Peptides against a protein of PDB entry 8YR4. Designs and how they scored, part 101

Target 1, 309 residues: chain A of PDB entry 8YR4
Amino acid sequence: PRGSPALQLVVLICLGLMGLERALNVLVPIFYRNIVNLLTEKAPWNSLAWTVTSYVFLKFLQGGGTGSTGFVSNLRTFLWIRVQQFTSRRVELLIFSHLHELSLRWHLGRRTGEVLRIADRGTSSVTGLLSYLVFNVIPTLADIIIGIIYFSMFFNAWFGLIVFLCMSLYLTLTIVVTEWRTKFRRAMNTQENATRARAVDSLLNFETVKYYNAESYEVERYREAIIKYQGLEWKSSASLVLLNQTQNLVIGLGLLAGSLLCAYFVTEQKLQVGDYVLFGTYIIQLYMPLNWFGTYYRMIQTNFIDMEN

## One batch from the design tools (peptide; made by RFdiffusion4, then SolubleMPNN)

Design b2_p17_4_s2 (from b2_p17_4, 6 letters changed)
Fold by OpenDDE base, seed 1:
Structure b2_p17_4_s2 (fold): chain B 309 residues (1-309), chain A 17 residues (1-17)
Amino acid sequence: as target 1 above (309 residues)
Amino acid sequence: SELEQAINSFSFKPEED
């Protein structure tokens, strides 16, 4: 935000809080590991109680990996409201200025209420996209990188390799399947708009339709348009299920491979029981944000194509 | 036309959860 030092400070604080969330994503599993190890070793109650209390406090700050329920995430979201409002207003004013520069012929062909709804949607979506990029996509990629580094440094290099291969395959398949799916979604949206336009046109011309007793004909045309829409909707929905299932399989295979390897190293006394729990917990934490990555990628792709036009 | 396509593409139907 150029011109407001207060908003720049808020952005810096939000970036600091994002860094804290990344630290919590590493620390929470470590403390959980330490609890399991202390329980296994039958450690003194004072050490156990301190570690449990510290873990619960860190979990309160983190909010369980969903990103939405943690104190730090809520504080970040609260502080970001002012930055979002500034960005939204700037986009809205740019759209509004551009609308005023458009030809009189463009304005005469449109209802003012439609133009405003258009502007509001544009503003909301640009602001939403920026928020998703900054608060979901970038942090998720950072958590993956941090995870690879952590497992490579504190575990055997094989764990870092498993996470790297699993996440790389997951991201690649998510991109490829999402690009394929985007074609079906665009076709669906185009057909939805065409179906709606026909319904509105038929209803606006209802007197003419009545005069010619054409009601049954218009209903049949609308029915055909709905059937065509539903065929495209089914393809879109089925492609989403395929994406989700593919993602689930990749994560499942990564979890299986890593869990078996961890279990093996625990049996060889190279790792502790807590390290097995750490690995499982960390992989699940990485998976939660990644489920949304396909939605974010599609959103980004749609909005980029629309900004270039 | 282009801005219209842009804004129609911005139709995030919120997935009604």
Scores: peptide ipSAE 0.008, ipTM 0.427, DockQ to the pose 0.041
Fold by OpenDDE base, seed 4:
Structure b2_p17_4_s2 (fold): chain B 309 residues (1-309), chain A 17 residues (1-17)
Amino acid sequence: as target 1 above (309 residues)
Amino acid sequence: SELEQAINSFSFKPEED
C-alpha cells in the first residue's frame, strides 16, 4: 500500500505475526515433549508447573493447530481488515475506471446489472485469492518445509524423508482428486441451475399451466429434474468422502511408518519418550491445515477461472 | 418481478464448506 505509512506498518506487523506463528508451530511440540520427559523423570513440581504453564500460554497464542483460533492469528486477522478494505476499494476503483474507458458499444451490448455483477465477482475473487494464498497456502507449505528440516536435523534423515514423502504424496493426491471432483461439482451446479430455471419458468407460466391442467405434468418433470440433480449431488458428496479417506490413509501410513521408527529409536535409547510424542503431535499439527488445502486449491482454481471470464 | 426477487432470495449461498 504506497499511500499510507500506517497501512505499511500494519502489513509489516502482520508479516511479523506470521513469522511468530511459524515459531509457535515448532515450540509448542517441543514444550509438550519436555512435559512428557519431566513426567517420566518424576521431576520436581515447580519445574513441571512452570513448563506446563509456559506450554498452555504458547498453546493459547498458537490455537488449535489450524492457526485459525489462536490469539496471534486473531490479532493478525483483526489488523488485516483495514488492509483488505484498502485493497478491495483500490481494485473496485480500478475496475470502475476501466469500465468507464470501455466503448459505448460494449455498454449497450450488456445490461448494467450484469456488468456490476462481473465487477463485484472480479473484485471478490482477486482479494479472496490473495488472502488465501498469503495466509493459508504459503504458511502451510512453510510449516511442511520447517518440519522436514527440523526432523532431518534433530532426529534422523529418515524422519525427514518420511515427512517429505508423506506430505508430497498427500499434496499430489489432494490436487489430482480435487481436479477429478471439480468435474462432478460443475455438473451438479449446472443441473441445479437448470432445475431452478425450469421451476421459475413453470411458476412464471402458472396461468398457462393451469389453463391446460398441466400441473401434474410439470410436477413430474420437476421430480425427474430433482432425481437427476440428486444423482449428481451423490457423486459430488461421495467424491468428497473418497478425498477425505484417501488423505486419512496417506497420513495414517506416514504416521505409522514414522511412529514405528521413533519407537525403535526410543528402545535403542537414541531418543526419549517425549520425542515419540513430539513426532505424533507435529504430524497432527501439519495434518489439520492440510485437510482444508483441497478447499483452498478449489477456491484458487475457481477464482482463476472467474478472472478469465 | 417480485417472484424473481423471491426466487433470487432463495439463492442458497452454497455454504462454503
Scores: peptide ipSAE 0.007, ipTM 0.428, DockQ to the pose 0.151
Fold by OpenDDE base, seed 2:
Structure b2_p17_4_s2 (fold): chain B 309 residues (1-309), chain A 17 residues (1-17)
Amino acid sequence: as target 1 above (309 residues)
Amino acid sequence: SELEQAINSFSFKPEED
């Protein structure tokens, strides 16, 4: 962004974080391999526990393998909000000012039905997505339940309990934090509609604006409305990052507890190295559906809020 | 249309990732 050194620094930090995500994508598998090797070699518990803890910490930074829910990705997304808002505001103001510079003939040629058609395309895509999401939520919940039962029966009851508590806490926090976010989303959508209505009114009254040479005034008034919208958008987006980070923390703690317990039982020769690999793989497999569930639940709620407005 | 592009710019809903 030209003209803001602070935003330029944020862009550089975000690029640095993207580089860190790439490094984590290499380091996480390496540390996981090292755990398997240390377990196979019957390494001392202290070395194993340190390596497991380091792995889980790196996995917490990385997130679900795609990075989308990792701490580093969440931090990047959070920092990027201001850059996105700056860019969007610049584009919106440029288009709005350009519309006020267009000929009277262009403005007289506008059809109100074109605005409605664009709104209807938005709503139809949302409805199709909602149906797809609902059909994926039920299978995802079933897979989680099956996973918890499998872990409780095939592993020690302690593993099943850890998974059950982790998943239950994850789902509960997902719902609670998403409901908490709903107020920010509603406030954002209300202000978006008000900002859009103001822009539409200004552009519909183009002749009057031209007659009074009020183009600069209308642009500044629209800028103020965008700034107010972006203040609410930031709360919505920041609350999303908080949700993702909360989810990542819960899973990270579950993975830590279960991985340490599994590693301990392998050192005590109660479990095999293969059981540790199985546990880690299975937890990751359960995490993926849960991450999608959280996203789907958010999208479903967002879509319902967007349909109410 | 230039109007569709303009209206789409005003309707930028942040995609919730």
Scores: peptide ipSAE 0.008, ipTM 0.436, DockQ to the pose 0.167
Fold by OpenDDE base, seed 3:
Structure b2_p17_4_s2 (fold): chain B 309 residues (1-309), chain A 17 residues (1-17)
Amino acid sequence: as target 1 above (309 residues)
Amino acid sequence: SELEQAINSFSFKPEED
């Protein structure tokens, strides 16, 4: 935001907090590893109690691994409210100014309520797209890259390769299956709108329908439209289950390969028991935001299409 | 859906006072 140095400072603080969240995503598994190692070695209570207290504090800052419930994430979201409001208001004023510059013929051909709805959709789409890109997509991709680097440097190049292949395959399949699902969802939404339009038209013409005793015929036509809708809804829902199962299989294979390799290195005394727990914990932490990635991708695509219309 | 609630929770629509 060029006009307010205060808002620029808030953006920089939010970027710093995003960096801190990435550091916490690495540190929390490390401290959990250290607890498991100290328990295995039967370390003195004072060292264990300090490490556990530090872990719980870091976990409070991180927020359960979803990032959304952590103190740092909540603070970032709170500070970003003012930046979002400024951006939204600026987009709304630009759209409103542009609408006033449009020809009288364009305004006479459209109902005022439809024009306002187009303006509101445009503003919501831009603001939503920016929020999802900055707070969900970019951080998730950054966590994957940091994870690959961490495992490659501190474990073995084989762990970095497993995470790279697993996450690359996961993202690719998520995109491909989400694009395939989008066709079924569009067909479902089109049939929903057509079914709703028929119901509204039948209700608006209620007196005419009653005059001709056509109530049974309208109910049967509505039932046929519902059955057709439910057939498309089933395809949409079944395709979601297929996406989730495909994602689960890819993560399961990555977890299996990495866990077996980690167990092997623990038996050779190259890694500690805590390192096995770290790997499993870290992969689950990477998986949690990725589970929603297909939905974020679809929302981004929908918002782009809504901006072009 | 929990996702629509999550989306709506991140969409700080100002409550129209």
Scores: peptide ipSAE 0.008, ipTM 0.436, DockQ to the pose 0.031

Design b2_p17_4_s3 (from b2_p17_4, 7 letters changed)
Fold by OpenDDE base, seed 2:
Structure b2_p17_4_s3 (fold): chain B 309 residues (1-309), chain A 17 residues (1-17)
Amino acid sequence: as target 1 above (309 residues)
Amino acid sequence: SELEEAINSFSFPPEQE
């Protein structure tokens, strides 16, 4: 934001909080590992109690792994409200200024309510896209890279390779299946709009329908349109289940391969029991934000299409 | 029209993915 040094400071604080979230995503599994190791070694109560208290405090700061429920994320979201409002207002004023520069012929062909609805859609699409990119997509990709580096440096190159292959395959399949699903969703939305338009036209022509006693015919035509819509809705919903199941299988295979390899290295006394628990916990923490990645990718694609129109 | 507003107010809830 070029006009307010206070809002620039808030953006810097929000970026600092995002960096803290990345550090917490590494520290929480490490402290959980340390608890398991201290329990296995029958360590003195004072060391165990300090480590457990520190873990619970870090977990309160991080939240439940969805990124949205932690104290740091909530504080970031709260501080970002003013930046979002400034950005929204700036986009609204730019759209409004541009609408006033448009030809009288363009305004005469459109109702004022339709023009305002286009402005609101444009503002929502731009602000939504920026929020999803900055607060969901970029942090998730950063957490994956940090995870690959961590496992490659502190475990073995084989663990870094498993995480790299698993996450690369997950992201690739998520994109490919989401692009495939987008065809079914577009067909569903087109049929929904057509079914709605037919219902509106039938209701606007209610006098003509009553005059010809055609209510039964219009109801049957509407039923046929609903059946066609539900056939497309089923394909959209079934394709979502297929996406989620494919994602779950990829993560399950990565978790299986890495857990078996970790168990093997624990039997060879190269890793501790806590390192097995760390691997499983860390992979699950990486997976939780990735469940939404398909949604974010689709929202990004939709918002780009809405900005081009 | 009130009918267009009523039909437009039937925003199906966004698909909660």
Scores: peptide ipSAE 0.021, ipTM 0.491, DockQ to the pose 0.150
Fold by OpenDDE base, seed 1:
Structure b2_p17_4_s3 (fold): chain B 309 residues (1-309), chain A 17 residues (1-17)
Amino acid sequence: as target 1 above (309 residues)
Amino acid sequence: SELEEAINSFSFPPEQE
């Protein structure tokens, strides 16, 4: 971003955070190996507990791996919102200005494509929603139930309780925060449609705008509409980062409680080292599809509202 | 059409949750 030293600093911070994510991708497996070795060697509880706590802290920073909802990834995404908005606004204004220089014949060719796309969006949204419900939401809920039963039967009942409380809290907070953010998304979409309608009306009247030399005035009005949109977009995107960070925190607390309890039972020779590996792997496997649960819930809510209208 | 591609290129990537 040329012209804003503050945004240049934000880009440098985001690049630094990307470097930190790469370091975490190496450190997390190393710490996990060290836990398995310490469990095998029957190391003292204090050393084991510190290594487990350090692993879970690093895993909280990393999340589920590359592109996951870890603390570092959420912080990067949050800081990047302003850089994206600056770049988007600049590109939109350049293209809008260029479209005012184009001929009426280009504007008349628009009508047939837009009607086809609205029809394709409606059909694709319903088919996509059904596919997401059948192939992602239902299996994920089944895997949670199977996990609770498995840990309750083959581990101590305390493990089943930890998974139950963690997943119940995760799902409840996902729903509550998604409902809370829906108002910001609706306001954003309404302002996006109004901004697009204004741009279309200005471009349809381009001959009148050109006759009065009003191109600079229309570009300024469009800039103001984009700034208003970007204020709502920032609230939507920041609320999403808050959702993802809340989800990451809940899973991190469940992983901490369960990993410490599992490590304790291995030190008491009630569980094997393989059971610790199983627990950690299974919790991570449950977490990966659950990241999309907020998206699925939002898609369900949007499509229900669009079917009622 | 080039404008649907332009509007589609302006369609913000779906919020990757």
Scores: peptide ipSAE 0.021, ipTM 0.496, DockQ to the pose 0.114; fails the geometry check
Fold by OpenDDE base, seed 3:
Structure b2_p17_4_s3 (fold): chain B 309 residues (1-309), chain A 17 residues (1-17)
Amino acid sequence: as target 1 above (309 residues)
Amino acid sequence: SELEEAINSFSFPPEQE
């Protein structure tokens, strides 16, 4: 599809960012190996600190791997919003226009009950997912507490403090930004429902629309409703990118502080090279389930509000 | 991201008010 030259440029930039992600997936393990080698060789602190800082910067760009919330992935996701919206709107308008071109016999024979059944299956799937997520939130919080205790007892009180401050700040910012984001999501959902209702009403009144040759008018009204929806969807999706980037920044700062401190203690022969590997691996393992915590919190909060109504 | 794309691709039924 010959999209606007601006959207074509955005697609090319997104492809370039995907190439950069592949390069980062190779570079991050190489820099990590180099840190382990420099620690084993008892290299000078300046070379070690530079390599650790470079590794953490590359890890900040990459994020956590599969489904990573790295800076490059977030930038790609942010830029892709407009491309997705353009494609979605085009497909939706084509389907809606085609439905108005269909025969009256197809509309009269329509199983209205199948659309309702798809909605009900969605509800049951969400409830099952929520139960699964609630059972994963408590273990994740327990793993954080166990991690803080472990690092405080077996490494140094400074490591426990870094993990505590990092995880506390991560959770607090996740909650605050998720609550702020929930307002945009509710507004988006309300406008989505209104847009769907308008489409359903137009299709239920198909005979009247066809009698007045008003198909083009209904398509234009639907386009305007989609544009309003997409304005709210963009705010919701952009707020998610902001959440993920904030989370990535907090973990990146915690990883930087803890990795530099660990490297320093290894140079002072207070810790072993294996302890550096343990710290980095453990922080990444704590980060992986936490990446979804904002989604879990929102889903739990939505269900509690829906149970009070 | 992927789970949220999966959750967003799961058309949450309209919240039945």
Scores: peptide ipSAE 0.015, ipTM 0.570, DockQ to the pose 0.043
Fold by OpenDDE base, seed 4:
Structure b2_p17_4_s3 (fold): chain B 309 residues (1-309), chain A 17 residues (1-17)
Amino acid sequence: as target 1 above (309 residues)
Amino acid sequence: SELEEAINSFSFPPEQE
C-alpha cells in the first residue's frame, strides 16, 4: 500500500505473524512429543506441569490446526481488515474510472445496474481470492515444505520422502478431481438458474396461467425441472464425497507407511515414543488445511477463466 | 453472464471440500 506508512507497518506485522504461525506449527508437535516422553519417563510433576502449560499456551496461539481459530490468526485477520478495505476501495475506484472511460455505445448496450453489480462482485471476488492465496494457500505449501525438511533432518530421509510423496499425490489428485468435479458443479448451477427462471416466469404470468387453467401443467413442468436439477445435484455431491474419500485414502496410506516406519525405529531405540506421536500429530496438522485446498483451487481457476472473458 | 454465474457460485465462506 503506497501512501500510508501505518498500513505498510500493518502489512509487515501481518507477515511477521504469518512467520510466527509457521514456527508454532513446528513447535506445538515438538512440545506434545516432549509431554509424551516425560510421561513415559515418569518425570517429576514440576517439569511436566511447565511443559503442559507451555504446550497449552502454544496451542492457544496456534488454534485447531486449520489456522482459522488461533489467537495469532485472529489477530492477523483483525489487523488485515484495514488493509483489505484500502485494497478494495482502490480496486473499486480503478474499475469505476475504467467504466467512465468506456464508450457510450458500451453503456447503452448494458443496464447500468447490471454493470455495477458485476463490478462490485468482481472486486469482492478478486480481493477475497488474493487474501485466500496469501493467507491459506501459500502458508499451507510452506508448512508442507517445512515438514519435509524437518522430517528429513531430524528423523530420516525416508520420512521426508513419505511426506513428499503423500503431499504431492494429495495435491495432484485434489487438482485433477476438482477439475473433473467443476463440470458437474457448473451443470448444476446452470440448471438451478434455469429452474429458478422458469418458476419466476410462471409466477409473473400467473394471470395467463389461470386464464388457461394451466396450473397443473406448469407444476408438472416445474417438477420435471426439479428432478433434472436433483440428478445434477446428486452428481455434484457424489463427486465431492469421492474427492474427500480419495483425499482421506491418500492421507491414510501416508499415515500408515510413516507410522509403521516410526514404530519400527522406536523398536530399534533410534526414536522415542513421543516421536511416533509427533509424526501422527504433524500429519494431521498438515491434513486439516489441505481439506480447503480444493475449494481454493476452484476459486483460483474460476477467477482466471473469468478474467480472460 | 458467465462471469456473474461464476461469481454467484462463490459462497463466502467457501464450502469445505
Scores: peptide ipSAE 0.017, ipTM 0.520, DockQ to the pose 0.106; fails the geometry check

Design b2_p17_4_s4 (from b2_p17_4, 5 letters changed)
Fold by OpenDDE base, seed 1:
Structure b2_p17_4_s4 (fold): chain B 309 residues (1-309), chain A 17 residues (1-17)
Amino acid sequence: as target 1 above (309 residues)
Amino acid sequence: SRLEEEIASFTFAPERD
């Protein structure tokens, strides 16, 4: 936001809070490891109590793995409201000015209420997309990179390789399957609109339909359109289940491989029991935001294609 | 037109992918 130094400061604070969330994503598993190790060693109560209290405080700041319930994320979201409102209003005014530059024939062919709904939806999507990119996609990619570096430096290069291969395969399959699914979703949406348009046209022409006693014919045509829609809806929904199951399988295999390797190194006394718990906790933390990656990718793809048209 | 409908589908139903 070039025009307001106050909003620029808020953006910098939000970026600082995003950096703090990344630090918390590393620190929380470390403190949880330390608790498990202190419990295993039967450490003195004072050391254990301090570490537990510190862990609970860090968990309060981080939240429940999705980030959305943590104090830092809530504070970031609260501060970002003003930046979002500024961005939204700027996009609305750009769309509105562009609509006024369009030919009279374009305006006469469209109802003003529909044009406003286009503008509002367009603004909401661009603002939503930007928020998802900045607050979910970029942070998730950063957490993956930080995870690979952390496991490579503090565990063994094999753990970093497992996380790298697992996350690379997960992201690649998510993209490929999401692009494949987008065709089914577009076909579904197109058929939904065609079905709705037929229903509206039939209802607007109800006098003509009644005059020709064509009510049964129009109902049958509408039923055929619904059946065709439901066939496309089923393909969309089934493809979603396939995506989710593929994602779950990839994460499950990565978790299995890494957990077995960690368990082996604990038996060899190269790692402690807490390190096993750290690995499992960290992988679950990476998985939680990745569930939305397919949705975000689809949103990005749709909005880019539609901004070019 | 297509933009509107795809956008509307995104805002109302964040399908959990």
Scores: peptide ipSAE 0.018, ipTM 0.524, DockQ to the pose 0.124; fails the geometry check
Fold by OpenDDE base, seed 3:
Order: sequence, then C-alpha cells, then structure tokens
Structure b2_p17_4_s4 (fold): chain B 309 residues (1-309), chain A 17 residues (1-17)
Amino acid sequence: as target 1 above (309 residues)
Amino acid sequence: SRLEEEIASFTFAPERD
C-alpha cells in the first residue's frame, strides 16, 4: 500500500508469517519422523518427551487437519484485516469517484440500486482476488516447490521426481477439468437467473395472472424452468464428482509410488522407519491445500470476468 | 458476506460447489 508505512510494515510481517508457515510445513514432518525413530530405537524418556513437546508446539503454530487454522495463520489473518479494509476502501472510493465522473445519461438509464450493486461486486471481486492470490495460491505453489526441493535433497532424486510428476499432473488435470466444468456452471447460473427472473415477473404481474386465471399456466412454466435448471445442476455436480475422483486417483497413485519406493529404501537400510512416516505426512500436508486449488482457480476466473463486466 | 462465505467455504471443504 503506497502512503501508509504502518500498513507496509503489516504487509511485510504478513509475508514473514507466510514464510514461517512454509518452514513449519517442513519442520512438523521432521519432528514427527524424529519421534518415530526415537520410539523405534527405544530412546530415553527425557529425549522423547522433549521431542514430543516440541512437535506439539510446532503443530499448534502450524495448525493442521481439516479446518484447524494454526496460530500463525490466525495471526496473519488478524493482521491482514487492516490491509484488506484499506484496500477495500480505496477500491470503493475509486469506483465511487469514477461513477460520479460518468455522464448524467448513464445514471438516468440505470437504477441507483443496480449501480451500487455493480460497485459492491467490483470491490468484492478485486479484494477477494488479491487475497486469494496472496494467501492461498502463491503459498500452495511455494509449498509444492519446497516439497520437491526437500525430497530431492534429503531423500533421493526419485522422490523429488515422483512429487513433481504427481503435482504437475494434479494441477494440470485440475485446471483442464475446472475449465471444462466452468461451462456447465455458467449454463446452470444463466438458467438459474432466467428461472428467478420468470418467478419475479410472474409475482410482479400477480394481478394480471389472477385476472386471467393463469396461475396453473405460470406454475407449469416455472416447473419446466426448474426441471431445466436441475438438469444443468446435475451436470455441474457430476462434473465436480469427476474432478474430485480424478484428483483422488492422482493422489493415490503418487502416494502408492512414493510409499513403495520409501518402503524399499527402508528395507535396504538407506532410510529409517521415520522417513516413511515423514513422506506420508508431508504428502498429506501438500494435498490438503491442493484440494482447494480448483476452487481458487474457478474463483479467480469468476472474479476476473466480474471485473471486466 | 457471500464472497467471505465462499472464501471460508473455499479454505476448509474439498471443492464443494
């Protein structure tokens, strides 16, 4: 943000916290590995208890699991509220000033409520897009790259190659299937809007519908519109299941190949039992944000289209 | 609100429409 050094410092702190989250994503699996190795070696309780306590503390900072935001992520989100509010307000004021520069003819041709709704959509789309890029998309891509580097350096180049191929295939298929699915979703949304418009028009003309006793005809037309909508909704939902299943297959193949290779290297005494657990834990951590990548991609596309309109 | 609910929905759930 140009003009507020305090907000620039908050952005730098948020970027530092994002870097810390990336470090925690590597450290948590390493500490979990160390616990498994210490348990396998029957190490002294004092060393084990210290490593477990350190792991739990790092896991609290990271968070982890479906829906648990870590302390670092919560702190980042909290600090970002002020940056988001500043960005939103700046975009709102730019849109509002631009609306006042528009000709009187443009304002007379549009209902004031529609103009405000366009402005609110525009501000929300810009602010949302920026937040998604910075906090979800970029960190996820960074975690993948860090994962590939980590496995290539500390395990074997074969593990880095497996992760690279699986993540590249996963991302490519996610994009391709999401773009294909977007056509069905657009058709569904267009039919939803048409069905809603027909219901609103029928309700606004309620007196005319009653005068002609056309209630049954309007109900039947509405039913036909609903059936047409549900046919498009089913295609959208079925395409989502196909996406999720495709993602699950790529994950399953990557986990299988990497787990078998890790097990083989453990049998050859090139890796420890803890390294097998590290691989599984780290892969699961990489896949958690990736499940959302298609959703992020779709929302980015929607927000770009809503900004162009 | 709806975008924040979509955003919140997009942070925790596997791609639910």
Scores: peptide ipSAE 0.021, ipTM 0.502, DockQ to the pose 0.082; fails the geometry check
Fold by OpenDDE base, seed 5:
Formats: C-alpha cells, sequence, structure tokens
Structure b2_p17_4_s4 (fold): chain B 309 residues (1-309), chain A 17 residues (1-17)
C-alpha cells in the first residue's frame, strides 16, 4: 500500500513473521528428536526438562505443526487485518465508482446474479458445515473420550486428568469466546447489510445521481459506511485471533504438563520412550481437528446469523 | 478441499462472507 508507511511497515513485519514460521517448522522436529535421544540415553533431568520446555514453547509459537494456529500465525493474522481492510475498502470504492458509470440495465441484471450467489453460498456453506459436524466434530469428541480412557488405563490417572482438564477448558473457552464474538458478528452483518442497501439504492437512483452530479457525494457516503463497517469487522477478526490464541494456549499448557510428566515417568522407568512419542503424537492429532472446530462453529454461527438477518 | 480452503480462508481471513 503506497499511501501509508505504517501499513508498509506492518506488511514487512508480517513477512518477517512468515520467515519465523519457516524457522519454527525446522526447529520443532529437531527439538523433538533431541528429546527422544535424551530419553533413550537416560540423560540428566535438568537437560531433559529444559529441552522439553523449549520444545513446547517452540510448538506453542508454531501451533498445530503447520503454523496455522500458532502464536506467530495469530500475531501475523492480527496485524494483517488493517492491511486487508485498507485493500478491501480501496477495491470496494473503485468498484462502486465504476458502477455509477454503468447503465441501469446492467445493475438490474447484476442484482439477480448476486442474489443467486448469496443463496448458493448459504446453501453450500450449511451443507458443508453439517457434513463437517458429522464427519469431523463428532469423531473428534469420540477420540478425546477414547484418549482420556486410554491414558487413564494404560499410563496413569494423572494423564487422563490432564487431557480431560485441557479439553474441557478448551471446549468451554471456545464456547464462551464464540458467544462473545457473536455480538460483534451480528453488529458487523447488520452494518454490512445497511451499507449494501445504501449502495443498491444509490445505484438504482443512478440517473438522479447523474442529473445532480452527486457521484462524489455518494462515493463519500459509501466510504463512511465502509469505515464504520470496518470498525466492526476489525472487532470480529481480532476476536477470532483471540479465540485461536486462547485455544493454542490451552493446548500448549496441556502439552507442557503432559510432556513433562511423561518425561519424568520415563526417567523413573515407569514408561518407555515410545510412550512419550505416543503422548505427543496423540495430543497433536487431537489438536488438528479442534483447530477447525472453532472455524466451523463460526461458520455455523455466521450462517445462522446471516439467515436470521 | 474447497471447504478446507474456505475454512482456511475463514481462519486466516474471515472476509469470505
Amino acid sequence: as target 1 above (309 residues)
Amino acid sequence: SRLEEEIASFTFAPERD
């Protein structure tokens, strides 16, 4: 964005964060290997605990192994909101200005295509969400329950308790933060619909706007409406990043507690090195679908809110 | 899938309303 040095700096920071994600993708497997080697060699607890803590911290920064939900990715997404909003507003204003140059017949023909696209998106999204709930959410909840039972029976009751507390806290915070976000989403959608209605009314009255040479005035009113919308959109998007980061933190704390406890039991020869690998792999496997759960729950809520409005 | 891209898009950019 050439017009604001501040947004250019934000873009550079986001590119730097993307570079950091690449470094984390290399470091995380290295630290994981080092833990396995230290466990195999029966290394002193201090070296093992430091390496485990460092691994979990790097994993928290990386997120679910892909960088999609890690602290670095969340920070990048948060910073990018303003860059995105600047770009979207510029594109929308350019389109709106160009639409005021087009004929009424073109506007009437476009309205049908837009209604069809909204209807098709709504239907496709609802069907996709239902399929995801059935094929990913329910199995993930089953895998959590199976995991709690497995760890409680074959490891120690403490592992089952850690997984139970971690997943219960994850689900509870996901619901609470998502309910809090729903208010911002509803306000955003209401303002979007109002902004769109004003744009449609202005374009339907295109001949009158041309007669009064009021094109610049209508563009400025639309700009103000977009700025108001973007204030609400920022709250919605920032609250999403907060949700994802809260989820990442809960999983990170669960992984830390469980990994340290597992490493301790391996040092006491109560568990094998393979059990440490199993625990870490299983927690990561549970985390992958749960990252999507927050997105699907939002898409469900979005579609319900978009159907209510 | 198209859904994974849309969801990834919603995760990264909730703009695809």
Scores: peptide ipSAE 0.009, ipTM 0.519, DockQ to the pose 0.025
Fold by OpenDDE base, seed 4:
Structure b2_p17_4_s4 (fold): chain B 309 residues (1-309), chain A 17 residues (1-17)
Amino acid sequence: as target 1 above (309 residues)
Amino acid sequence: SRLEEEIASFTFAPERD
C-alpha cells in the first residue's frame, strides 16, 4: 500500500507471520517425532511433559486440520482486514473512475444497476483472488518445497522424490480436472441465471399470466428449467466428487509408497519409529491445504471468467 | 427494481461453497 506507513508495517508483520507459519509446519512434526521417540525410550516424565507441553503450544500456534484456525493464522487474518479494506476501496475507486471514462453510448446501452453489479463482482473477484494467491497458494507451494528439501536432507533422496512426484501429480491433476469441471460449472451458472430470469419475468408479468390463465403453463416451463438446471448441477457435483476422489487416490498412493519405504528404513535401523510418525504427520499436513487448492483454483478461474464478461 | 432484488434474494441465496 503506497501512502500509509502503518499499513506497510502491517503487511510486513503479516509476511513475518507467514514465515512463522512455515517454521511451525516443520517444527510441529519434529516435536511429535520427539514425543514418540521419548515414549519409546521410556524417558523421564519431566522431559516428556516439557516436550508434550511445547508440542501442544506449537500446535495451538499452527492450528489443526483444515488449515486456517491457528492462532498465528487468525492474527494474520485479523491484521490483514485493514489492508484488504484499503485494497478493495482502491480497486472500487479505480473501477468507478474507469466507468466514468467510458463512452455515453456504453452507459446508455446498459442498466445502471447491472453496471454496478458488474463493478461489485469485479472488485470482490480481484480482491479475493489476490488475498487467496498470497495467503493460500504461495504458502502451500512454499510448504511443499520446504517438505521436499527437508525429506531429501534428513531422510533420503528417495523420500524427496516421492513427495515431489506425489505433489506434482496432485497439482497437475487438480488443475486439469478443475479446468474440465469449469465447463460444467459455467453451464450450470448460465442455466441458473436463465431459470431465475424466467421466474422473475413470470412473476413481474403476473397480471398478464392471470389474464390468460397461463399459470399452469408458466409452472411447467419453470419445472422444465429446474430439471435442466439439476441435470447440469449433477454434472458439476459429480465432477467435484471425481476431483476429490482423484486427489484422495494420489494422496493414498503417495502415503502408501512413502510409508512402506519409511517402515523399511526403520526395520534396517536407519530411521527411528518417530521418523515414521513424522512422515505420516507431515504428509497429511501438506494435503490439508491442498484440498482447498482445487476450490481456490476454481475461484481464480471464476474470477478470470467474471472479468472477461 | 426493488421487486427484482427481493425476488432474487429469496430464491437463490448463493450457497457459499
Scores: peptide ipSAE 0.015, ipTM 0.484, DockQ to the pose 0.127

